# Designs tried in a protein design run: peptides against a protein of PDB entry 6GMG. Part 27

Target 1, 331 residues: chain A of PDB entry 6GMG
Amino acid sequence: DSDDRVTPPAEPLDRMPDPYRPSYGRAETVVNNYIRKWQQVYSHRDGRKQQMTEEQREWLSYGCVGVTWVNSGQYPTNRLAFASFDEDRFKNELKNGRPRSGETRAEFEGRVAKESFDEEKGFQRAREVASVMNRALENAHDESAYLDNLKKELANGNDALRNEDARSPFYSALRNTPSFKERNGGNHDPSRMKAVIYSKHFWSGQDRSSSADKRKYGDPDAFRPAPGTGLVDMSRDRNIPRSPTSPGEGFVNFDYGWFGAQTEADADKTVWTHGNHYHAPNGSLGAMHVYESKFRNWSEGYSDFDRGAYVITFIPKSWNTAPDKVKQGWP

## One batch from the design tools (peptide)

Design b1_p13_1_s4 (made by RFdiffusion4, then SolubleMPNN; from b1_p13_1, 8 letters changed)
Fold by OpenDDE base, seed 1:
Structure b1_p13_1_s4 (fold): chain B 331 residues (1-331), chain A 13 residues (1-13)
Amino acid sequence: as target 1 above (331 residues)
Amino acid sequence: ADDPSRSQYVPKP
């Protein structure tokens, strides 16, 4: 019950976190302890530690999305999303593959579609685009200059994104970022901002007007990236979970993982921060826990989801919520 | 519906 959500209490600024505990290849801790770590490591504004505000603690209390929310400074809009899909693999497997024993045709097609997405390539595409955007931001002091730089960078790389409409999420993402407009944020100066990345796992079969099979086993055609750009149209994502395939079965609506702006070149060594559920210490769900997972742990996902997207947004460079290096656990 | 309170995912082993 969402009514059981509680905002975690404030933690003293100088309180050190307790050690994280290992959990199936991840580092795990309770939300209050994450707040302690966050204040020591990620809270810095212009190089100064900050206590997590009540508003930020409230955002965090929403669970996995809360981790991304507090670190990005806004609720995820998911407009600038990337993925990678192997169309040839998909077609080949559909043609030459066979359903497993007891697997329906719809289950087979849904599974094949899911397996045709490449999480690593999707992540790399987002990183590539974020890098281009960061170069465009670095020497731009107004939005017009940023857009001009961006177009030039894309042209130099022969990137298909250069053909996107001026009103596309790709070009409008910066202007639509609240922290860009804030006096203590970007102050309308692109060079004060940087691109950051988070990931969302979700279900493809969300169309209530579609067949029951698509809702249960996935929509093989939904949420595919556009060729060349890798952009995913997220407009149809309404946070609807997978439909049960058997009595008593239930699925979760989404999962969010925060990456930020890590510079680690090896995807397998990158750290993704996420939460299990909203904070309900007095409810049936219990206290919220925060996990720091390696890419392998994150990208594996769960049966609840058959899509993954890697989303770009922006934060002020003065924030330390997206450092170059992220270390699992504490110390 | 975009309801952030519906985040109830628990990581599985």
Scores: peptide ipSAE 0.048, ipTM 0.783, DockQ to the pose 0.265; fails the geometry check
Fold by OpenDDE base, seed 5:
Structure b1_p13_1_s4 (fold): chain B 331 residues (1-331), chain A 13 residues (1-13)
Amino acid sequence: as target 1 above (331 residues)
Amino acid sequence: ADDPSRSQYVPKP
């Protein structure tokens, strides 16, 4: 019941976090303790730590999406999303593979499609694009300069994104970022912004007009990246969970993981920050917990989801919510 | 320990 959601109380600015607890290769803590860590590590504006505001605490209280929300400064729009799909593998497995014992054809196809996505390559593509964007931002003092730089970078790399329409999420993402327009943010100066990455896990079978099988086992054709660009059309993602396949089974709508702008070249060593559920300390779900997971732990996902997307957005460089290095846990 | 798979959010209208 969403009515059980509570905004975590304010934490004193100088309150140090308690140690995180290990959990399945992850670092885990209660939301209030994450607020303490956030204030010490990620809260900085122009080099000065800040207390998490009531608004930010409220955003955070929404769970996994709240972590991305508070760190990106806006509710995720998911418009600039990337993934990697091995079409040859998919076709080959469909042709030459066989359903497992007791597996329906629809279940087989859904599974094969899920397995044909490469999370690491999807993440790599997003990082590649983010790097291109950051280069384009670096010395651009207006949007036109940014766009010109971006086009030049793409042309030099022979990147298929150069063929995207000017109104595409790729080119419009910066102008559609609230913090870009804020006086204390980008102030309409691209060079004051940087690209950041988060990930969303979700279910492919969201079309209510489709077959029940697709809703239960996945839609093999849904949310595939466009060839060459890697862009995923997220317009049909309506946060609809997987349909139960057996009595009593239930699935959640999505999961969000915050990466930011870590410079660690080894994907396996990158840290992803996410939450379990909305904060309900007096409800059945209990207090919200925050997890800091390595890429392996994050990318594994859950049976609730058969798609993973890596999304690019922007934050002001003056924010420290996306540092070059993220340390897992505390201390 | 709460499983991260319990991530649940009520989408904004």
Scores: peptide ipSAE 0.033, ipTM 0.733, DockQ to the pose 0.176
Fold by OpenDDE base, seed 2:
Structure b1_p13_1_s4 (fold): chain B 331 residues (1-331), chain A 13 residues (1-13)
Amino acid sequence: as target 1 above (331 residues)
Amino acid sequence: ADDPSRSQYVPKP
């Protein structure tokens, strides 16, 4: 829980950020300073700079998820998630490999599964799909037109997503986006929306009915992408953290990183914005910090997590929370 | 990198 969580105070609209601090190849700052940057760079609605509202500041205060929340305009549902899993590598390592000294079979299998995910390919798949969606959105003035365009694009590319059910998160994502329906947002006009991407790190071993070993070391079969589509069924993700493997050990429930709609073709040069924890300036955790990390830093993740998913959602084109180029740090 | 031990994430209530 977040008993010590505090909503950051408002920052003057014209207040410039202080310089970010370099931290292990990342740019880091306190949440209040991120708000300043956000107001200068990302706050624009219809080209007009905006002060971060109290509601937005409250969203942001929740930590890593708050960064994605404030920039996407909605709490992450994570329904349209993509990943890449190397099945051949997984099978080969299980067959020909063996546990390391002191490693249990369950630990070995969990590790091998984790290592069989390709974060870069997962990210690329999400970008590919987002591009297809953006093309489908471009001149569609109603949902029917959007869906028709989307199906045509997928058919042309012989993409397995064309076979998804109409109720699939893939096809329903736009209609389920609150900002799409808002008068000042999409106003039910797909051409006013664009696809954006964020990432979630989480633990695979969340099934309470499974073995303790799976909860400690991972469930090798959980949260794999469907072949062809790359879609990950996120329905079983309940934000349950990894179980301790030793006394006193604790793990975090998830991490979120905001990418948006950067056009940088080199994945390694893309910037991911994320927070460390909920804002608790008067608590033991202290003030929330925001990090802007390159893909390498983001995709590396932590031992807390053995899954990474890349999620697509939508925002109005009138928002500037997902610009073509994101600069790391300040200035 | 940020320290996972210092990271506590709370989902929306």
Scores: peptide ipSAE 0.034, ipTM 0.736, DockQ to the pose 0.121; fails the geometry check
Fold by OpenDDE base, seed 3:
Structure b1_p13_1_s4 (fold): chain B 331 residues (1-331), chain A 13 residues (1-13)
Amino acid sequence: as target 1 above (331 residues)
Amino acid sequence: ADDPSRSQYVPKP
């Protein structure tokens, strides 16, 4: 019951974290200890450590989305999302493949679609676009200059994103970022902002008007990236979980992982920070835990989800929630 | 040994 959610208490600014522990091949800790780490490592504004505010602690308490929320400064809107889908593989497997023993046709098609997404290529596409955006931001002191720079960069790279409409989430993402407009944030100066990345795992079969099979086993046609751009239309993602395939089975609505702006070129060495569930220390779910996972651990996902998207948003450069280097655990 | 698959969010009314 969501009513059991509790805001973690404040941690003294100078309190050092306890060591993280291994869990599922990841570094894992309780939420209060993550707050301690966050204050030491990620809290800096203009080079000064900050105590996590009550508001930020409340955001964090919502679980996996809370980690992304506190670090990005806003609730995820997921509007600028990227993925990679191998259409040829999908078609070939549907044509030449067969359902496994006991697998229904719908289950087979859903599985084949899921397997046709390439998480690494999706992540790489998001990083590529983020780099383009960062170059466009670098010397732009108003939104018009940013947009002009962005169009020029895209043209130089012959990127299909250059053909997006001016009202596209791609071009509107910066202006729609609250921290961009804040006096102590971007102050409407693009050069004070940087692109950052997080990931969302979710279920494709969310259309209530579709077949029960699609809701149970996935919608093979849903949430595919547009050719050339890699953009995923996330407008139909309403945080609806997978439908049970058997009595008593239940699935969760989503998972979020925070990457930020790490410069590590090897995707496998990048660190993704995420939470398990909302903080309910006195409830059935228990205390919230925070995980720092390598890309392979993150991208593997769960059976709850058959889609992964890599989303770009923006934060002020003065924030340290997205450092160049992220280390797992503590110390 | 908490299960990360229990990630969930319910927006406040």
Scores: peptide ipSAE 0.034, ipTM 0.733, DockQ to the pose 0.164; fails the geometry check

Design b1_p13_2 (made by RFdiffusion4)
Fold by OpenDDE base, seed 1:
Structure b1_p13_2 (fold): chain B 331 residues (1-331), chain A 13 residues (1-13)
Amino acid sequence: as target 1 above (331 residues)
Amino acid sequence: SKPTLGENLTPPS
């Protein structure tokens, strides 16, 4: 199982990547080659190219979450998550719709709930909030100034987030970011930080005290965004996979995709970087591969998951792990 | 304890 995970070896700092290959509309490469690209494109600290450290290579080797981990600087906490759910569509379809042939009632309700989420609107909400946060960060040299700026920005936009508690993940996210407190990071200066975005796909039916049907087909009421704010309570996400519906069936626990801080206005043209599985070159899974997908392919997700969240965190502006423009593949 | 490992995902066609 996890015993066959291997940390990829160090790559020379000056080694150029091999070309990526097309794979189902994505750019694909082996993890070792991604490290080479990362060192050339994303590794810069204060404008200086860096070799990926052993610790960072170890993080990366954990799979899809490793890509987000190495680029954000911390394991995802998922506390500041956004989504979009069409409540009217959900209610209408449940009332007027019918299960498909061979579909159980529970399966029908789970599917309808899944289809009532809008990935694009969820992503746009996260981008909107990240933009507000970045404006609040821009000239704030202490947390108090940042919070004051943030409240003013929210008030100007008549955003429901202005009513969140001061202790909420929304207002506490910056102070709880390790790189904000680091001397070579933010050094407690908000103006040295910027908001970044990643996405998580996961299963809604994680409550072990609920019905087996919810665990197999989804919990229609779980992980919905709060009205007005779009905030998703992720506290009950324990990385529990979908329960099998037939003997021998198994599902993956989650998928992570890294967006960063791209400025591309067209969501369909944004690039999402993600891994397929943990790195096991000598095991049955094989070497980890890294994919660069357009939003269409990322947002489609897998049958393993019925929820998607778009999460905001922070990194130092001195890092280049979240550039304004991301190019698929190499060169 | 170590964080949860990623499992095998295959891209859809």
Scores: peptide ipSAE 0.324, ipTM 0.830, DockQ to the pose 0.095
Fold by OpenDDE base, seed 2:
Structure b1_p13_2 (fold): chain B 331 residues (1-331), chain A 13 residues (1-13)
Amino acid sequence: as target 1 above (331 residues)
Amino acid sequence: SKPTLGENLTPPS
């Protein structure tokens, strides 16, 4: 129920965060305190820290997606999404494996499909592509130059993305980024933009026309990455949660994690920022909490989700929402 | 163990 969502109040620009607390290997804090940290660390525009605006605070209050929203500058469209799926493992397990005791065939297939995704490889693919894009952006002062650079980079690496249509999310992502077109953003200058990454966990069994079993246990064929490119068609993701498998059971619609543009080469040491739910301090859910997790904890996900995608978008380089290094917690 | 998740929202249409 969205009726009890509350926009967190403004925090003074000079208000320092309270210490984060450890929570199951994560750094945890209430949303209001995250705003304080955000203002001190991530709010900078052209080197000047900014108070989080009411609009941004409103975005943030939407939950985990709000963290990505406020840092990326737009609600996630998820169009440029990557994943890694081990087709051989999937086929082999289906052929040679068997359902566990009490496990239905549909449940077995759904589980096998879920386990055939590799979050780390998916993340690495996104980072690889983001790196290519950043190189293409670096010296490009118009979109044409950017696209030419991008094609050259892909050709040099013999990357299958070079065969994507000009209107594909891969090539159109930059032009479709609002901040790219903003005067105080990219101002239509690709060299003022950089690629950033966030992740979404979601449920595969969202097709209302499919079997109930797929909605309960997952659709093994849904949201697989295309071979070679790793691109995931996210068009059918409608934020529909997993269907209950038993009375009283309920699942969350999605989970978003913000990575940004960290340069840490070791995936396990990267920090992911995410929220638990929308902000409802006076409601049953309570206040929103923000977590900073290492990749291990992020990538583990929840039983609510059987898919993970790593999405590329763009922000102006003048923003500090995606710094090279992210420190977990406070101080 | 991990934190309990709740509903997240999408912007109004």
Scores: peptide ipSAE 0.425, ipTM 0.922, DockQ to the pose 0.852
Fold by OpenDDE base, seed 3:
Structure b1_p13_2 (fold): chain B 331 residues (1-331), chain A 13 residues (1-13)
Amino acid sequence: as target 1 above (331 residues)
Amino acid sequence: SKPTLGENLTPPS
């Protein structure tokens, strides 16, 4: 129950982290120790190390989403999401493939749809767009200049995003970012902001008006990226978990992973930071643990989820929550 | 194997 959530206590600013431990190819630690690392590595504002505030610790305690929350400065809205879907593969497999032994038709279609998404290409698309946005931000001192730069960049690259409506999340994302408007943040100056990326894993079968089979095995048509742009309409994502397929089975609502703005060109070498569940040290779930995973382990996901999206948001350049290089674990 | 996931929370309305 959400009632057993506990906000982790404050950690002294100069407290060094204990060593992380390997866990299934990841670097793993308890949430309190992550706070220590965060204060040493990611907390800097204008070059000054900061203690994680009570508010930030509270955000963090919400689980995997808390990691993204504390580092991005806002609860994820997921409006600017990208993915890659192989339509030809999907059609071909449905046409020429067949259900496995014991697999229902609905289960087969759901599985085929899940397998038709390419996490790496989705991530690459998000990075490409983030790069374009960052170029547009560099010399823009008001939103109008940013938007003009963005349109020019897209035109030069013949990117389909240039055809998006002005009200699209793509163009409105910056103005809708609280830290952009903050005096100590962007102060309405785009050149003080940078694009960052996080990822969300979630369930496609969230439509309550759809069949039970879709809720159990996935909705093959849901949350597909638009051709050309790669944009995913996330408006129907209500954090509804997969429906049980057998008695006693339960699934998690979502999983979030924080990437930030790493410059590592090899996707497989990028580090993703995520949590296992909300912090309940005195409850059945126990203490929250934080994991730093390479892309392979992150992108593999869980059976709880059949969709992955890579989302762009913005943070002030003065924050160090999205450094160019992220070191896995401690030391 | 993978770490076991649990419930994650959304902020109160």
Scores: peptide ipSAE 0.410, ipTM 0.919, DockQ to the pose 0.852
Fold by OpenDDE base, seed 4:
Structure b1_p13_2 (fold): chain B 331 residues (1-331), chain A 13 residues (1-13)
Amino acid sequence: as target 1 above (331 residues)
Amino acid sequence: SKPTLGENLTPPS
């Protein structure tokens, strides 16, 4: 029950963060302290730091999704999502592999499907596409120019995305971004925007009309990327958690991680910011904590989830929520 | 209401 959610109080603009707690390669802090860091590091608009607004603090308090929400400026729609799936591995393992001792056939197939996804390749695909988009944005002063540039870039790279329909989320993503249209944002000028990336972990077995086994152990056929493009149809993701496999067991509906626009070429050195749960300091869940994890820790995920997607959206270049370099913790 | 992350999500050690 989310009725226990509390919006964190405002933090003074000049208040410095307390040191983060190191934990097995991650940096951890309470949400209030993250707000302090955010104001010092990520809050800048046109080079001026800003106090996190009540609205932004409310967004943040929703948990992991709140971190992505406050930094991207909108609730995630997840329409432009990428992943990598090894179909040959999947087919081979199904054919030549066998269930583990005590593992059902459905559990085996679900596990094999999960293991056939490559988080790193999915992430790299998203970065590749974001790079193409950023080049297309650079000198485009209207959407038409942006789209023309984008098509040219894709053609030069012989990218299958060039064959997407004009109404595809790939081509419509920019014009559907609220901050693109804002006077203090993009102001309808693509060159004032940049592509950013976040990730979502979720459960494949969300179809309530399917078998109970798929809901418990995963749907091997769900949320696979399209060949060539890597695009994932996220339309059937309704934030439904994995079904319990034993009495008393429960699972979380999703996990979000914010990457932004880091330029670090080594995926293993990239930093992902995420939360543990919604902020309920007076409830059973307790205060929300924010984590800054390296890719290894982020991509490992949880047993709650068998899918990972890497999503592209856009923010104004005047925002500092997606800097080139992200440093873990404080100072 | 907006989706929220639940209590089952804890970072691994």
Scores: peptide ipSAE 0.294, ipTM 0.824, DockQ to the pose 0.156

